# Designs tried in a protein design run: peptides against a protein of PDB entry 6B4J. Part 187

Target 1, 315 residues: chain A of PDB entry 6B4J
Amino acid sequence: DITMQWYQQLQDASMQCVLTFEGLTNSKDSQAKKIKMDLQKAATIPVSQISTIAGSKLKEIFDKIHSLLSGKPVQSGGRSVSVTLNPQGLDFVQYKLAEKFVKQGEEEVASHHEAAFPIAVVASGIWELHPRVGDLILAHLHKKCPYSVPFYPTFKEGMALEDYQRMLGYQVKDSKVEQQDNFLKRMSGMIRLYAAIIQLRWPYGNRQEIHPHGLNHGWRWLAQILNMEPLSDVTATLLFDFLEVCGNALMKQYQVQFWKMLILIKEDYFPRIEAITSSGQMGSFIRLKQFLEKCLQHKDIPVPKGFLTSSFWRS

## One batch from the design tools (peptide; made by RFdiffusion4, then SolubleMPNN)

Design b1_p24_4_s2 (from b1_p24_4, 13 letters changed)
Fold by OpenDDE base, seed 5:
Structure b1_p24_4_s2 (fold): chain B 315 residues (1-315), chain A 24 residues (1-24)
Amino acid sequence: as target 1 above (315 residues)
Amino acid sequence: SEERWKEFKEFLKEMEKKLEEEEA
């Protein structure tokens, strides 16, 4: 399976990256520890500062991240920080930056869906200039949300139940598995972030270049999800999240083919979702159904709430 | 129907094939 090979390649690359900067991570030297912490803060704090308030602030954040990745000194915590302070500094920063983007999907976007767009446009722009960061974003995303690949992890003989639950994307703490609603909320945030990344381009970059991970990957994701048997709650939830965020963009790109797909989802895939959905889980399915029926009725997919407008970039 | 499901699967395969052609 080409998809699984791709998944594994990204995971292997991510693991190799961790091994590369292990010297920095495990160093007992006080200066190395200081450098590590400074680099970690320099990589992650700007991402946490991303907001929907003003385009000018977003540009400043982007420029700071790009400068850091380019080997230029940046101000962080009142200190000048550079990846050149350690031979493993760049690899470490790329990994931590990518991890932070995915965490913002898992946490911020999960709680505030509109936050997907400003985070995604920065991530997309950085990905365009720094492809390795993009690969690491995918690796982190796939690890936390296998449904973003998509695939369903399988239980293997001899595997601990907790490990299997973690592979499915659940958090397990003190032998207690995460509640389904919290799990779905986190998965939703990550899928929404991904759906935003694949459609957004940084407006101050070279727009003539092809998107490094564009809408074609969205189309692939849909095809693969729909080719799988639905999972209770998961499929209906994530399909809705994905279509709400990038459905308008997919409609514009694929036009007649997109609408044909939506009709097939309604007519042929909905019965399969419904068949595995209990009465207590019907809410997610109903939401998806109502959304799709409305879109088909109006022959339009609405622009998602929080989509960045020209006025945002002038602020 | 089973027939419609087969048609749906064929459509999905066509979607995947077109993607491969666009990426090549």
Scores: peptide ipSAE 0.284, ipTM 0.849, DockQ to the pose 0.630
Fold by OpenDDE base, seed 4:
Structure b1_p24_4_s2 (fold): chain B 315 residues (1-315), chain A 24 residues (1-24)
Amino acid sequence: as target 1 above (315 residues)
Amino acid sequence: SEERWKEFKEFLKEMEKKLEEEEA
């Protein structure tokens, strides 16, 4: 399976990256520990500062991240920090930066859906300039949300239930599995972030270049999801999340083919979702149904709330 | 119907092929 091969390649690359900077992370040297902490902060704090407030601030954040990845010194916590402070510094920063982007999907976007767009446009722009960061974003995303690949992890003989739950994306702490609502909320955030990344380009980059992971991957994702049997609550939730965020962009790109797909979802895929939906899970299904019915009726997918406009970039 | 489902699967395969062609 080509999809699973791609998944595994990204995971392998991520693991190799971790091994590469192991010396930095495992060092007991006081100076090395200080450098590690400074680099970690320099990589993650700018991402946490991303907001919907102003395009100018977003540009500053982007420039800071790009500078750091380019080996230039940046100010962080009142200190000058550079990846050149340690031979493993760049690998470490790329990994932590990618991890932080996905974490913002998992946390910030999960709680505030509109946050997907400013985070995604920065991630996309950084990905364009630093492909390795993009690969690591995918690796982190795929690990936390296998539905972003998409694939459904299978229970294997001899596997602990907790390990299987973790593979499915659940958090398990002290032998307690995460509540379903919290799980879906986190998955939704990550899918929404992904859906935003694939359609957004950094406006100050070289727009003549092809998007490193563009809308074609969105089309692929839909095709693969729809080719799978639906999962209870999960499929309806994530399909809605994805289409709400990138449906408008897909409509513009694929036009007639997009509408054919939506009709097929409504007519042929919905009954399959409904068949596995319990009475207590009808909320997600109804939400998806209403969304698709509205879109088909109006022959339009609305621009998602929070989509970045020209006005945002002039602020 | 199962027949429509088969048609849907064929449509999805066509979608995948078009993606491969665009990436080639």
Scores: peptide ipSAE 0.217, ipTM 0.820, DockQ to the pose 0.670
Fold by OpenDDE base, seed 1:
Structure b1_p24_4_s2 (fold): chain B 315 residues (1-315), chain A 24 residues (1-24)
Amino acid sequence: as target 1 above (315 residues)
Amino acid sequence: SEERWKEFKEFLKEMEKKLEEEEA
């Protein structure tokens, strides 16, 4: 399976990255610990500062992240921080930065869907300049949300239930599995972030270059999801999230083929979702159905709420 | 119907082929 090979390659690259900076993370030296903490803060704080307030602030954040990744010193916590402070600094920062982007999907976007766009445009721009960060974003995303690949992890003989639940993306703390609503909320946030990344380009970059992970991956994701048997609640939820965020962009890109796909989803895939959906889980399916039927009726997919406009970049 | 499902699967294969052509 080509998809599973791609998944495994990204996970292997991520694991190799962790091994590369293990010396920094496991060091007992006080100076090394300080450097690690400074680098971690320098990598993650700018991402947490991303907001929908002003394009100028977003540019400042982007420039700071790019400077850090370029080996330039940046101010963080009142200190000058550079990846050159440790031989493993760059690998560590790239990994932590990528992890933080995915965490913002999992946490911020999950709670505030409109936050997907400013986070995604920064992530896309950084990915364009630093491909390794992009690969690590995918690796973190795929690990936390296997549905972003997509694939459905399977229970293996002898596997502990908790380990299987973790593979599915559930958080398990103190032998308590996460509630389904919280799980779906986190998965939704990550899928929405991904759907935003694949359609957005940093406006101050070289727009003549091909998007490093563009809408073709959105089309691939849809094809793969639709070729799988639906999972109760999960498939309907994530398909809605994905189409709400990037459906307009996909419509513009794929035109007639996109509408053909939507018709097939309505006619052939919805009955399969409905067949596995219990009465208590019908809410997610109804939401998807209503959205898709509205789009088909109007022959349009709305621009998602929070989509960045020219006025945002002039602010 | 089974026929519609076959058509759907064929369409998905076409989607995948187009992706391969765009990546190539």
Scores: peptide ipSAE 0.299, ipTM 0.855, DockQ to the pose 0.621; fails the geometry check
Fold by OpenDDE base, seed 2:
Structure b1_p24_4_s2 (fold): chain B 315 residues (1-315), chain A 24 residues (1-24)
Amino acid sequence: as target 1 above (315 residues)
Amino acid sequence: SEERWKEFKEFLKEMEKKLEEEEA
């Protein structure tokens, strides 16, 4: 399976990246520890500062991240920090930066859906200039949310239940599995972030270049999801999240083909979701139903709330 | 119907194949 091969390749690359900077992360040297912490802060703090407040601030954050990845010194925590401070510094920063982007999907976007867009546009712009960061974003995303690939991890003989739950994306702490609502919230955030990344381009880059991971991957994601048997609550939730965020963009890109797909979702796939939906899970089901019906009735998918406008970039 | 579902799956597979060809 080509999708699974791609998944595995990204995971292997991510693992190899971790191995390359183990010297930095495992060092007992006080100076190395200091460098590690400075680099970690320099990589992650700018991402945490991303907000919907002003385009100018977002540009500053982007420039800072790009400068750091380019080997230039940046100010972080009152100190000058550079990836050149350690031979493994660049690999470490790329990994931690990518991890932080996905974490913002998991946490910030999960709680505030509109946050997907400013985070995604920065991620997309950085990905365009630093492809390795993009690969690592995918690797982190796929590991935390296998539904972003998409695939459904299978229980293997001899596998511990907890390990299977973790593979499904659940957090398991002290032998307690995460509650379903919290799980779905995190998965939603990551899917929404992904759906935003594939459609957004950094406006100050070379827009003539092809998107490094564009809407074609969104179409692929839909095709793959719809070719799989639906999962209770999960499929309805994530399909809604995905279509709400990138449905308008997909509609514009694929036009007649997209509408054909949407009709098939409503007529052929949706009944399969209904068949596996319990009375306690009707919320996600009804939300998807209403969304699909509204879109088909109006022959339009609305621009998602929080989509970045020209006025945002002038602020 | 089951037949309609098969047709839908075939359509999806064709779309996936086209995407793979475009990315190659």
Scores: peptide ipSAE 0.303, ipTM 0.863, DockQ to the pose 0.607

Design b1_p24_4_s3 (from b1_p24_4, 13 letters changed)
Fold by OpenDDE base, seed 4:
Structure b1_p24_4_s3 (fold): chain B 315 residues (1-315), chain A 24 residues (1-24)
Amino acid sequence: as target 1 above (315 residues)
Amino acid sequence: SKKRLEEFRKFIEEMLKKLEEEEK
C-alpha cells in the first residue's frame, strides 16, 4: 500500500529527527538545558502569536520563524536566540516548530475554526522554504490524526486497549480515555488545518513555484476516504470539516470531476454512512447531509468563514 | 444498488489513477 508506505516513511523520518537531537534534549548540562529551552520558546511562541488581527503582524511572525530556521539570531524572551547555539539546534527547532503547528490545529483550530487559515498560510509558506518542516508537520499530524493519512488503525492481537485507543488518536491519561466529543473536536481541528494548508500559498513568496503539498493531496485524501468503509461518527465529521474548509478550492480546481464526486457521495456513500450511524451520532451525519444538499442545490460551495482576503493582507 | 456501488468504486479508482499519473 503506497499510502501506508508514505505514512511509515514520514514516521521514520520524524523518529530519526528525534534521535538526531537526543543529545540536546537529554543533556544534563545547565547551559545546554538553557539553550534547549530558549530554542523551544523561539520555535513555538511565534506560532502561538498567529492571529486573524492583521496581515502585517502575520508577516512579522513569518519572517521571525524563517529567520530562525535560516540560522539568523532572533529575539525571544528578551534574549538573542539562534539555532547555531547547538549543533543539533536546527533539527530540534524544525521538529518543535512542526509539532507546534499541529498542536495549534489540535487546540486553537479545534476551538476556533477560523484560526485555521492564518496558521495554515504561515505553515504553507514555511513549508515552501523549509521542506523538512513540512514533512515533520505531516508526521506529527499523521501520528495524532491517522484519519489525515487516511487510514484506520487496527487492533492487533496482544495489544492493550489503551494503546489501541492512542493509535486511534484518543488521549488516554491515568487509564481514562478522552471523551468522544473532545476527541472529535481535536480531530476536526487538525483536519481543518490540513485542509487549509493544502490550498493556501504565502503571498510574499514565489507564486510560480508549485505548492509543496497542494490540492492534489486534498483530492487524494477524498479519494482514499471514499475508498474506505466509513467509520462511525468519524467519517461524517471529518468529511464535513474537510469539505467545508477546502471544498470551494477543490471545486475550482477539479470542476466537473468535483461535482461528480459530490453526487456520488450524496447518492452512494451517504447510505453507507447512515447504516453505521447510531441515533446518538445523527448530528454529524445530518450536518454533512445538509451541507452537501445545499452545495448541490446551489451548484456552489461557499468560501469558508475566515478565509484570508486581500484586505487582510493590506492591514 | 450493487451496480451503483461498483460504479462508485470505479470512479474512485480512476481518481487515484489520475493522481498517480499527474505525480509522475
Scores: peptide ipSAE 0.351, ipTM 0.879, DockQ to the pose 0.581
Fold by OpenDDE base, seed 3:
Structure b1_p24_4_s3 (fold): chain B 315 residues (1-315), chain A 24 residues (1-24)
Amino acid sequence: as target 1 above (315 residues)
Amino acid sequence: SKKRLEEFRKFIEEMLKKLEEEEK
């Protein structure tokens, strides 16, 4: 399976990256520890500062991240920090930065869906300039949310139940598995972030270049999801999340083909979701149903709430 | 119906095939 090969390649690359900066992370030297902490803060704090407040502030954050990745010194925590402070600094920063983007999907976007867009546009812009960061974003995303690939992890003989639960994306702490609602909330956030990334371009970049991970991957994701058996509650939830965020963009890109797909989802795939939906999961099911019916009726998918407008970039 | 399911699968296959062609 080409998709699984792609997944594995990204995971392998991520693992190799971790190995490359192991010297920095495992160092007992006080100076190395200090550098590690400074680099970690420099990589992650700007991402946490992303907000919907002003386009100018977002540009500053982008420029800071780009400068750091370009080997230029940046101010962080009152200190001048550069990836050149350690031979493994760049690899470490790229990894931590990518991880932080995914964490923002998992946490911030999960709680505030509109936050997907400012985070995604920065991520997309950085990805365009730093492809390795993009690959690492995918690696982190796929690991935390296998449904973003998409695939459903399988239980293997001899596997601990907790490990299987983690593979499915659940958090397990002290032998207690995460509640389903919290799990779905986190998965939703990550899928929404992904759906935003694939459609957004940094406005100050070279727009003539092809998106490094564009809407074609969204179309691919949909095709793959539809080619799989639905998973209880998960499929209805994430399909809605994905379509709500990038459905408008997909509609514009694929036009007649998009609508044909949407009809097939409603007529052929949706009954399969219904068949596996319990009474306690009707919320996600109904939400998806209403969304599909509304879109088909109006022959339009609305621009998602939080989408960045030209006025945002002038602020 | 079996026919509808087959048509659905065919459409998905066409979608995937198109993507593969575009990515080459």
Scores: peptide ipSAE 0.345, ipTM 0.879, DockQ to the pose 0.560
Fold by OpenDDE base, seed 5:
Structure b1_p24_4_s3 (fold): chain B 315 residues (1-315), chain A 24 residues (1-24)
Amino acid sequence: as target 1 above (315 residues)
Amino acid sequence: SKKRLEEFRKFIEEMLKKLEEEEK
């Protein structure tokens, strides 16, 4: 499968990246340790400061991240920090930055769905200027959420159950697997972030260029999901999350084709989801059903709550 | 029902193929 080959290549590249900065991460030298920590903070703190409050603040955060990735010194923790402080600094920062974006999907977006948009627009803008960061975002995202590829990991002979559970995206701590609700919440956050990234462009960049990972990937994701057997609770949950965030954008882009797809979901795919949905899992199914019925009835998909407006960028 | 599901599958596969062609 071409998709699986691509996925594996992404993971291999990510692993190779880790190996390239191993000298920095494993150094016992006090100065190297300090540099590592400074770089890590410089890469991750700005991302954590992303909020829905003001466009001007978001621009400042973007500029800081871009400056750091461009080899310019930035202020972090009251100190001047640059990737040039270590030969492996750039690779390390790119990796940690990408990881942090995905973590914000996993944590912040999972808890506050509206946070997807400001995080995503920064990620998209940085991706446009720094393609390697984008590839690493995908690597981190797909590893934590295989459903974003999408694929369902398979159990291999000799594999430990816990390892299989982790491959499925579950957190396993002290031999206890994560509760299903928490698992789905994290997966939802990552899918929502992804759905936001593929449709958003940084407004201060060259918007005439093609999106580095645009809506065509969203359309592909949708088609691939629909070509797979539904997974209990997961499919209904993530399909809803995805459509709520980027359905409006997909509608505008694909128009008649998009509506044909929605009809097919309602008429042909829904019964398959229903057949595998237990009485205790009806919540996610009902939510998806109601969403699609409303959209089909009104012949419109609403702009998602939290979508960034011109007013936001003037603030 | 089986026929309809098969048609649905073919439609999705065709869409995926088209996407692959457009990305080349």
Scores: peptide ipSAE 0.352, ipTM 0.881, DockQ to the pose 0.614
Fold by OpenDDE base, seed 2:
Structure b1_p24_4_s3 (fold): chain B 315 residues (1-315), chain A 24 residues (1-24)
Amino acid sequence: as target 1 above (315 residues)
Amino acid sequence: SKKRLEEFRKFIEEMLKKLEEEEK
């Protein structure tokens, strides 16, 4: 399976990255520890500052992240920080930055769906300039949300239940599995972030270049999801999340083919979702149903709430 | 119907095939 091979390659690359900067992370030297903390803050704080407030602020954040990744010194916590402070600094920063982007999907976007767009446009722009960060974003995303690949992890003989639950994306702490609502909320956030990344380009970059991970991957994701048996509650939830965020962009890109697919989803795939939906899961099901029906009726997919406008970039 | 579901699957497979060709 090409998809699984791709998944594994990204995971391997991520693991190799961790091994590369292990010296920095495991060092007992006080100076190394200080450098590690400074680099970690420099990589993650700017991402946490991303907001929907002003385009100018977003540009400043982008420039800071790009400067850091380019080996230039940046101000962080009142200190001058550079990846050149340690031979493993760049690898560490790239990894932590990528991790933080995904974490913002998992946390911020999960709670505030509109936050997907400013985070995604920065991530996309950084990915364009720093492909390794993009690969690491995918690796982190895939690990936390296998449905973003997509694939459904399988229970293997001899596997502990907790390990299987973790593979499915659940958090398990003190032998307690995460509640389903919290799980779906986190998965939704990550899928929404992904759906935003694949359609957005940093406006101050070279727009003539091909998107490093564009809408073709969105089309692929849909095709793969639809080629899988639906999973209770998960499929309805994430399919809605994905289409709400990037459906308009996909419609514009694929036009007649998109609508053909949407009709097939409603007529052929949706009944399969219904068949596995319990009475307690009707919320996600109904939401998807209403969305599909509305879109088909109006022959339009609305621009998602929070989509960045020209006025945003002038602020 | 079973026939319609099969047609749907074929459509999806065709989409995937086209994507693979574009990535080459």
Scores: peptide ipSAE 0.342, ipTM 0.876, DockQ to the pose 0.623; fails the geometry check

